# Peptides against a protein of PDB entry 7Q4I: the designs that were tried, part 34

Target 1, 281 residues: chain A of PDB entry 7Q4I
Amino acid sequence: HENSTIAERLYSEVRVLCWIMTNPSNHQKKARHVKRTWGKRCNKLIFMSSAKDDELDAVALPVGEGRNNLWGKTKEAYKYIYEHHINDADWFLKADDDTYTIVENMRYMLYPYSPETPVYFGCKFKPYVKQGYMSGGAGYVLSREAVRRFVVEALPNPKLCKSDNSGAEDVEIGKCLQNVNVLAGDSRDSNGRGRFFPFVPEHHLIPSHTDKKFWYWQYIFYKTDEGLDCCSDNAISFHYVSPNQMYVLDYLIYHLRPYGIINTPDALPNKLAVGELMPEI

## One batch from the design tools (peptide; made by RFdiffusion4, then SolubleMPNN)

Design b1_p11_2_s2 (from b1_p11_2, 7 letters changed)
Fold by OpenDDE base, seed 3:
Structure b1_p11_2_s2 (fold): chain B 281 residues (1-281), chain A 11 residues (1-11)
Amino acid sequence: as target 1 above (281 residues)
Amino acid sequence: LPEYKGYDPYD
């Protein structure tokens, strides 16, 4: 038996809408496994596609498929959310159909922040955008105010937001958000460890898994280490997670327990005022 | 290691 009282409280107080980037060819191969694992822990789960799927709860956005349309799909997804779901949640997570997310850990990170603060979180990268941008693969979460600013202020203005559908999705939304003063937050824990990860746990946990010339080390905004100190005890996301690995992670995180070890959660931090951020470390 | 040619969820 488990005590989930704090998690249930956060489920109510830190409402998260998760939208999943997918395509019709991945509805059965990938997206359904998100729905059957971590996606069930979102307050609202929507699959953004180019075809409707009533079994999956997929929305057909007016976009084409392929890499060159990902930015278009992201724009249409957030337009759809703003029109239909802006009051259904406080925070709005974008994830891929091969991203795994520990939603409780995300709620814990978001707890002190006001959803009326124009902020978003993820794995912050430093190129192309002055304040940084969040890696698309690791997933990123916008406050309600960030979504409003993106859809209402940025998207209609071609000087603030790219009007065509081409470009790197994560970079383009990062540019748009910066242009409307949505802040790129620091998602690291109090020990300076990351929470959003653009690769599978193995790639982050194993030292020297990548060479020093690997692009990731040039892209990361905050200095990070490999090994056990790479990752927060409250890590939020991993990318390139296969459908089978999603079920493994679900089992390891939510079911498998070392007998006789009881985890005691840290106290919740104080709430921040609107516009206030946690200090960067 | 994914040859990350940039973010592509279709890879």
Scores: peptide ipSAE 0.059, ipTM 0.773, DockQ to the pose 0.149
Fold by OpenDDE base, seed 5:
Structure b1_p11_2_s2 (fold): chain B 281 residues (1-281), chain A 11 residues (1-11)
Amino acid sequence: as target 1 above (281 residues)
Amino acid sequence: LPEYKGYDPYD
């Protein structure tokens, strides 16, 4: 028997809307497996597509398909959220249909922050955007105020946001958010370990998997290492997770237990004021 | 390792 009292409290106090980037060809192949695994732990789950699917809860956005339209789809997704769902949650997560997320760990990270603080979190990259931007594949989460600023202040202004639907969606939203003073937060734990990951766990946990010339080491905003110290014990996301691996991760994280080991959660931190961030480590 | 090229604006 589990005691989920703290997790239930955070589910109520740190409400998360998850929107999943998908397309009609992936509704059955990928997206439904998100819905059947980690997506069920979101307060609200929406699939953003070009075709409606009532079984999946997919929305048909007025965009074309293909990699050159991902930025267009991201803009329309947040417009849709702002119009229909801005009060349904406090935080708004973008994930891909091959991203796996431990939503309880995300709620724990977000707990001290006000949703009225203009901030967003994810795996921070350093190129192209001065404050950094969050990796699209690892998933990124916006506060309610960040969504408001993006949709109301940034999107209508071609000087603040790219009007064309082409480009790297994560870089383009990062530019827009910076231009409206949405802060790129630090998602690391108190030990300096990352929580959002643009690859599968194996690629981060196994030392010497890549050389120092691998693009990832040039893109990461904060210094990180491979091995057990790569990743927080409260890690939030991994990318390139196959449908089968989503069920494996669900089993390992939520069902499989070592008998006789009891984890006692750390105390919740104090809540921050509006506009306040946790001190950088 | 995944190339992640889909998110590189210079690709």
Scores: peptide ipSAE 0.055, ipTM 0.761, DockQ to the pose 0.114
Fold by OpenDDE base, seed 4:
Structure b1_p11_2_s2 (fold): chain B 281 residues (1-281), chain A 11 residues (1-11)
Amino acid sequence: as target 1 above (281 residues)
Amino acid sequence: LPEYKGYDPYD
């Protein structure tokens, strides 16, 4: 039998609404598998689409489909969340329908932070935005205050937030959030290892003699290692996870156990004051 | 490892 007492505590104290970026063509192909795996561990799970699906709990946002509409969909998704769900959670995760998330690890990272702190976390990239922005594919999580500032302060002001629906959604939200003083947090663990990953575990774990010209090395905000030290033991997300791999990851993380090995969780850190961040590593 | 030809977080 597993002892889930700490996980249950964090489930109640660190409430997470997960919204999944999807489209009608992916409801059955991808989104359903999120709902059947890691999405079950969110306090609230919503699929943001252009068509309603009551079986999936998909919302029809007033946006078109296609990559050029992702920024529009992100804006409408957060408007919808703010209007209907802002009090249903403390933290608001954006993920893609091919993102896998270990929600317990995210709650652990978020535990010390106040939801009233204007902060968001993810895989931080350095281009285009001075403080950095979070990779869309790796998923990113906003505090309740960050959502409020985004929807109420940024979106209505074309000087603060792009009014059209074009552009890279992760860059555009990053610009908007910076303009309303939402801080781009450091999601790394105490050892400096990343928690949000824009690729599958294999791509991070296996040292590739990838040329330093690979875009990822130009984009990553913090220095990262490849191999065993690439990834936190408390990693939160991976991207490009196929529907089948979601079930594999669910099995490996939550069911498969090495007999005779018992992990003791680290002590929870002290809670931070409103507006306070963890020290930089 | 897949050769990524460019950054597309939605590929």
Scores: peptide ipSAE 0.046, ipTM 0.759, DockQ to the pose 0.160
Fold by OpenDDE base, seed 2:
Structure b1_p11_2_s2 (fold): chain B 281 residues (1-281), chain A 11 residues (1-11)
Amino acid sequence: as target 1 above (281 residues)
Amino acid sequence: LPEYKGYDPYD
């Protein structure tokens, strides 16, 4: 009943390796549910941990666990990817074990870009990094060239990239990427609506009298609205998604259909040259 | 919404 021809084309043309930030205590509790839901739609799925798990396909990185080791784990994860998997994909997504991603929507956003363009996408925050950085929880995606620059040019240089394993993971990679001229892209759709979200759908979709002092409004790089206009029809990610909610989202997005309503996808944009970005909105 | 600043994967 479903025509997935365009999605299948994009699966082939916009190859995505997804690596999931996890730990041994979350292999069964969280990571397994990523693998059973949205992770199956990645071209390659790897769980980055401190312990090997053959059932999960988890890699044991030489790092400790805890909040203060996330940056260390990210560095080792991308080193591992560069060494073993740099040619397995065109784009490299970092997500948490409680991030939900609509991979087809990410492929649609990425389609016009060359993987040889030094660019990365996500939910852009404005503090700490001049060009902005991408929220760790919302997930962020690097081009192949961005990964190369990060691992080969940034990581070996303590002046460009923090040598310690401590620090805010998303801020630190953002600093490193800026220092090697990897561009912080604009992930918004043609209507200016966001695609990567650092919270669950409910928190973005429901208009609330949010305190203007709430940190998120101070951190967000682009102006955003609340309510139904908060989010692209082609939204990519949400964070703080429980294991049960992942299955709910999978059902709602991929299985539940309103009878008699047919979605016709927009035409794909023209491909950009290497180094070219989409026009600003 | 979380009241903390920044990214926290443990919440």
Scores: peptide ipSAE 0.058, ipTM 0.795, DockQ to the pose 0.213; fails the geometry check

Design b1_p11_2_s3 (from b1_p11_2, 6 letters changed)
Fold by OpenDDE base, seed 4:
Structure b1_p11_2_s3 (fold): chain B 281 residues (1-281), chain A 11 residues (1-11)
Amino acid sequence: as target 1 above (281 residues)
Amino acid sequence: MEKDKSYDPYD
């Protein structure tokens, strides 16, 4: 039998609404598999689409489909969350329908932070935004205050937030959030290892999988290693995870056990004050 | 973003 007491505590104390970026063509192909795997571990799970799907719990946002509308969909998704769900959670995760998330590890990272702190976390990239921005594919999580500032302060002001629906959604939200003093947090663990990953585990775990000329090495905000030290033991997300790989990851993470190995979780850190961040590492 | 893009992830 597993002892889930700490995970259950964090489930209640660190409430996460997960919204999934999807489209009608992916409801059955991808989004359903999120709902059947890691999405079950969110406190609230919503699929943001252009069409309603009652089986999926998909919301029809007033946006078009295609990559050029992702920024529009992100804006409307957070408006919808703010209007209907802002009190249903403390933290608000954006993920893609091919992102896999270990929600317990995200709760562990978020535990010390106040949801009233204007902060967001993810895989931080350095271009375009001075403080950095979070990779859209790796998924990113906003505090309740960050959502409030985004929707109430940034979105209504064309000087703070792009009014049109074009552009890279992750860059555009990153600009908007910076303009309302939402901090781009450091999601790395105490050893400096990343937790949010814009690729599958294999691409991060295997040394020299990509050339150093690959865009990722130019975009990443923090220095990172390849191999076993690439990734936190408390990693949160991976991207480009196929529907089949979601079930494999669910099995490997939650079911497969090496006999005779028992892990003791680290102690929870002290809670931070409102507006306080963890020290830089 | 494309996983196999060598230069621009947004192209």
Scores: peptide ipSAE 0.039, ipTM 0.778, DockQ to the pose 0.185
Fold by OpenDDE base, seed 5:
Structure b1_p11_2_s3 (fold): chain B 281 residues (1-281), chain A 11 residues (1-11)
Amino acid sequence: as target 1 above (281 residues)
Amino acid sequence: MEKDKSYDPYD
């Protein structure tokens, strides 16, 4: 028998709306597997597409498909969320249809923060945006105030947000959020280990999987290493996760147990004031 | 496995 009392408390106190970036060709191939695995642990789950799918709970946004329209889809997704769902959650996660997320670990990271703090979290990259931006593939989570500022203050102003639908969606939202004073938070744990990952676990856990010239090492905002010290014991996300691997991860994380080992969770940190961040390490 | 950058200026 499991004791889920703390997880149930956090499910109530740290409400997360997850929106999934998808397209009509991936509804059955990828998106439905998110819905059948980690997506069921969100307080609300919505699939953002160009076609409606009532079985999936997919929304038809007024955008075209293709990589050159991802920024357009991200803008319309957050407009839709603001109009219909801004009070349904405290935090708003973007993920791809091949991102896997441990939502309980995200709630634990977010617990001390006020949703009225203009902040967002993810895998922070250093190029193009002074404060950094969050990798699109790893998924990124906005506070309710960050969504409000993005939709109400930034999107209507072509000087603050790119008006065209083309461009790298994660860079463009990062520029836009910086321009409305939404802070790029630090998602690392108390040991300095990352929580959001733009690749599969294998690529982060195995030492020397990539050379030092690999672009990722030039893009990461915080210094990180490969191996067991790469990743928090409370890791939140991984990218390029196949549909089959989503079910494997669900089994390994939520079902498979080493007999006789009991994990005692750490105490919850104190709540922060509105506008306050955890100290950087 | 693909490891796409956020932006490639040569695309």
Scores: peptide ipSAE 0.079, ipTM 0.776, DockQ to the pose 0.138
Fold by OpenDDE base, seed 3:
Structure b1_p11_2_s3 (fold): chain B 281 residues (1-281), chain A 11 residues (1-11)
Amino acid sequence: as target 1 above (281 residues)
Amino acid sequence: MEKDKSYDPYD
């Protein structure tokens, strides 16, 4: 038996709507495995597609498929959320159908923040956007106020937000959010370790897995290390997680236990005022 | 396999 009292409290106090970017060809191949694993721990789970799927709970957005339409899909997804679901949650996570998320760890990170603070979190990258932007692959989470500003203030204004559907999805939303004063938060833990990861755990945990010239090391906003110190004990997301790996991660995180080791959670931090952020480290 | 793109949901 486990004691989930704190997790249940955070489930109620830090409500998360997760929307999953998918396509009709991935409904059965990928998206259903999100629904069967980590997606069940969201307060609301919606699959954003170009075709309706009643078994999956997929929404047909008025967009085309392919990489060049991802920005269009993100815009329509957040419009749909704002119209139908803005009060169903406090925080709004974008993830891919091959992103794995530990939702409890995300609630822990978000706990001190007001959902009325214009902020979003993820794996922060430094190019193209002055304050940085969040990597699309790692997933990113917007406050309710950030969603409001994005949909109501940014999207209708072609000077603030790109009107066409082309471009890098994560960069384009990052530009739009900056233009409406949504802050790119720091998602690192108190030890300076990352929580959102644009690759599988193996790629972050194994030292020198990538070449030093690999683009990632030039894109990361905050300095990060490789190996066991790469990643928070409260890590939130990993990308390029296969359907089989999702079930493995679910087993390792939620079922497998070393006998005789009891985890004691840290105390919850104090709540921040509206507009206040945790200090960067 | 190492991924060379920051974001590609179609890989």
Scores: peptide ipSAE 0.034, ipTM 0.732, DockQ to the pose 0.203
Fold by OpenDDE base, seed 1:
Structure b1_p11_2_s3 (fold): chain B 281 residues (1-281), chain A 11 residues (1-11)
Amino acid sequence: as target 1 above (281 residues)
Amino acid sequence: MEKDKSYDPYD
């Protein structure tokens, strides 16, 4: 017996379009498992590919495949969303076909923000972009206004946004968004714990799992700890999640319960005005 | 960690 009243309210008030970065070789191997797990909790789910797939609801974007085309695919994906789907949602999540997302926790984080605020959220990295940029693997979410500014103001101007398809897609979109005054938000919870993660839970939860010389510790924008304090109780995403682990996570998060323990949700925060952000902690 | 990613925009 579950009471989903607050989750149902947030599903209606915080509408999320999820687009999944994939390719034709991964439609059956990875993308269909996103559709069968966490992707079904998006208000709209679209797979961005180079080939159409009617079973998957995949869109054929006019781009090639390979790492050097990821930035090109991201640009074309957001153009497609702006042209066909800009009014279908309030928030627009990019995820990979091996990212797992708890969409209800994302709606909770986004609830106070106006979709007309030029903001985006994710796992913030500090290199290359002054305000930071969001990790591509952890997934990142743009407001409707952020998508509008990206597609209408940034993409047509080579001085604001890289015109070629080369480079790291997450860095390049981060540069473009900064150049049109889209703010890189703070996705941490009220305890300073992260919500978007560029690795599997195990890699964040286990202390000393990585050497402190590992690139991640040089890239993180905010100071983070390892262990149980690494991660919000309302964590949003994890990356490098295998197709099998997506079903395990779906079971653990939505079905498995310790008998006699009831979690009461925190009260929703007050809504912010257009252009207002939560204070950094 | 085996799973890594380059974030160099010039790669």
Scores: peptide ipSAE 0.038, ipTM 0.772, DockQ to the pose 0.106

Design b1_p11_2_s4 (from b1_p11_2, 7 letters changed)
Fold by OpenDDE base, seed 2:
Structure b1_p11_2_s4 (fold): chain B 281 residues (1-281), chain A 11 residues (1-11)
Amino acid sequence: as target 1 above (281 residues)
Amino acid sequence: MPEYQGYLPYD
């Protein structure tokens, strides 16, 4: 008795390929739980690893494992996507194997944008990159044009994109994307509330006396609030979500209902022209 | 809050 008509429309009109950053040791421990929860709501789901796994649908990229190889894996992942899957979707989400994503909310945010607009979205951080960059853990989504520019224009040029495989993955892709004029979009809702989050819901929702020296407050690009106003009603992602928490979130978001409360979705905005962004808040 | 893992230049 649930009406998903508008979600089904967006599933067709805003096609999302999700690629999951993982490794062989996490195929069973983490990645399979992404596949069994939120990953099933992507139009295409691919796990990027160093070893093939037919059960998971994991791709073996020619990279090493470890934190210092994440940038190398990201480069190879997007090269693989561009070669094999660039026409399978309109938008291309990177997420970790401990990121949880509400894909319907992402489609809603992306709906007005053209996939031919060079733009990407996520939790924007302000250091290192002038326009900002998107948090790797919160997940970030590139338009098809952004992927093209990254792979075709940025990656082949060592002056535009770091050639070695070391470095902070999200910072390095942020630098590359800026250098090819891919815009770091604003993912906040119309009330100025964030949608992509680099921590679990609890860390954002619970008001607490935070140390102002905590790195997050120095990194966040936009002013953010704590408590119930921290997060959009249409929030998209959370990070550091354990496998068990993924199933809890799936239940809470897609199954648990308060009887007698009916949510009526807002009307979709008008579509933007190629190269056009939503007005600033 | 936990430290941001994997993506920061400094831990």
Scores: peptide ipSAE 0.053, ipTM 0.776, DockQ to the pose 0.140
Fold by OpenDDE base, seed 5:
Structure b1_p11_2_s4 (fold): chain B 281 residues (1-281), chain A 11 residues (1-11)
Amino acid sequence: as target 1 above (281 residues)
Amino acid sequence: MPEYQGYLPYD
């Protein structure tokens, strides 16, 4: 009884490759649950690991495991994508194996943008990088041009990208992307509400969950509030989502319906030219 | 909530 015509159109016109950061110990514990829930709504889904898993569709990247190798894994993941999959999608999402993503909402946000625009989106943080960088846990999405610039122009140059595999993954890619003029976009909706979130919904929706000295309030690039006004009705991602909660979210978002309430989607915005961004609010 | 000391997805 659903009308998915617009969602199907966007699935075709806004193609998304999702790559999931994981490790061999989490293939069964976490990654497979991404594949069984929100990951099935990506146009292409790949798990980036240090060991191959044909059942999961996991790739063995030439990197070690551990927190000090996450940046190395990200570099190799995008190299792999560029070599094998750069034409399989228009947009390339990085997510963790405990990130939950509403892919239809991401397609809606991305719709006006050209994939040839050097831009990426996510939960923007302000430290370390002048234009900001996107929180690793919330997930971040690169345009095809952004991937090209990252792999072809930035990675081969130690002055543009850190050559060592150590460091904070999200900060290092943020520095690298800035150095090749990939723009850190604004992912907020027209009401100024965020779409990418580095925590579970509960932590954002409940007022006064933290004091103003909590690190998150010092890191966020754009001013935000807690409560219902924290989050877009078209929110895209949440982090620290357990495997069980992924199935709960899938049920709540895609199956559970309040009888007699029909949501009419807003009209799609006009397409932007290559290099053009939506006006900031 | 976890402290942010760089991105560490595997706490």
Scores: peptide ipSAE 0.063, ipTM 0.788, DockQ to the pose 0.179; fails the geometry check
Fold by OpenDDE base, seed 3:
Structure b1_p11_2_s4 (fold): chain B 281 residues (1-281), chain A 11 residues (1-11)
Amino acid sequence: as target 1 above (281 residues)
Amino acid sequence: MPEYQGYLPYD
């Protein structure tokens, strides 16, 4: 038996709406497996698609499919959220249908922050956007205020936010958010280890898995290491997780236990004032 | 810098 009292408290106090980027061809192949694994731990779970699916709880957004329409889908998704769900949560996570998220770890990271603080978190990249932007693949989470600013202030203004639907989705939202003074937060833990990851655990945990010329090393905002020290003990997300791997991760994280080892969680930090961020390290 | 390959749900 487990004691989930703290997790239950955070579930109530740090409400997360998760929206999943998907398409009709992936409803059964990928999205349903998100719903059956980590997505069930969100306070609200919505699948953003181009076709309605009542079994999946998918919304048909007025967008086309394909890589060149992802930015359009993100804009419409957040418009939909703002119109229908802005008060249903405090934080709003974008994830792909092959992203795996440990929602409890995200709630832990978000706990000290006010949802009225204009901030968002993810795997921060340094190019194109001065303050950085969050990798689309790793998933990113906006505060309620960030969503409001994005939808109400940024999207209607073509000088602040790209009006067409083309471009790199994560870069474009990053530009828009910067233009309305939504801060790109630091999602690293107190040891400086990352929490949001744009690849599977294996790719981060194995040293020298990628060439030094690999784009990722030029894009990361914060210096990071490979191996076991690559990743926080409270890591939040991984990308390119297959449906089968989602079930494996669910088992490993929530069921498999080494007998005789008891984990004691760290104390929750103090709450921050509106507009206040944790110091960067 | 290298070009981002676009690790997103679409190819």
Scores: peptide ipSAE 0.057, ipTM 0.774, DockQ to the pose 0.316; fails the geometry check
Fold by OpenDDE base, seed 4:
Structure b1_p11_2_s4 (fold): chain B 281 residues (1-281), chain A 11 residues (1-11)
Amino acid sequence: as target 1 above (281 residues)
Amino acid sequence: MPEYQGYLPYD
């Protein structure tokens, strides 16, 4: 039998609301599979769509569909969260309906941070935004204070946050958050390994899967390796995960065990003060 | 800057 005492503690102390970017055409094809796999491990799970779906718990946001409306949907999603759910969690994860998330690992990363610290985490990219921005596909998590600043301070001010709904969603929120002094955190583990990944595990784990001319190597904020050292043992997310692969990952991570190998979790770090970040590695 | 190709949530 498993000992989940620490995971249960973190579930209560590091409450995560997960909102899933989806659309009506993907409710059954993709979003349902998030709900049936990793989404169950969120404290609150909401699907942000343009149509209501009571079976899925999907919200109809006042936005159009299509990639050119993702920024609009993100703005409306966080407005909705702020209005209805800001006290339901401490941290607010955006993920796509083809993102897979190990929520326990995210809670572990977030544990030392105050939800009142204006910070967000994800796979940090370096272009366009001075402090960097978080990859939309890898998913990104905002503190409660970050959500407040985004919705209350940034969104109402066209000088701080883009008013139209066009543009790259992840870049635009990154600009907005920087403009209200929400810090782009470092999500790497103590060994410098990433936790949020904009591709499937295979693309990160296999050396030379892509050449160094691939855009990703120019976008990534921190230097990273390929192969086994690419990814934290406490990795949080992967993108472009098919519905079938979500069930595979659920099995591999939560059910499949190598007999005779028992892992002891690392000790939790000390909690940080409000506004304090972990030291740079 | 390189073309942003990494975020395709509905492909």
Scores: peptide ipSAE 0.048, ipTM 0.771, DockQ to the pose 0.354; fails the geometry check

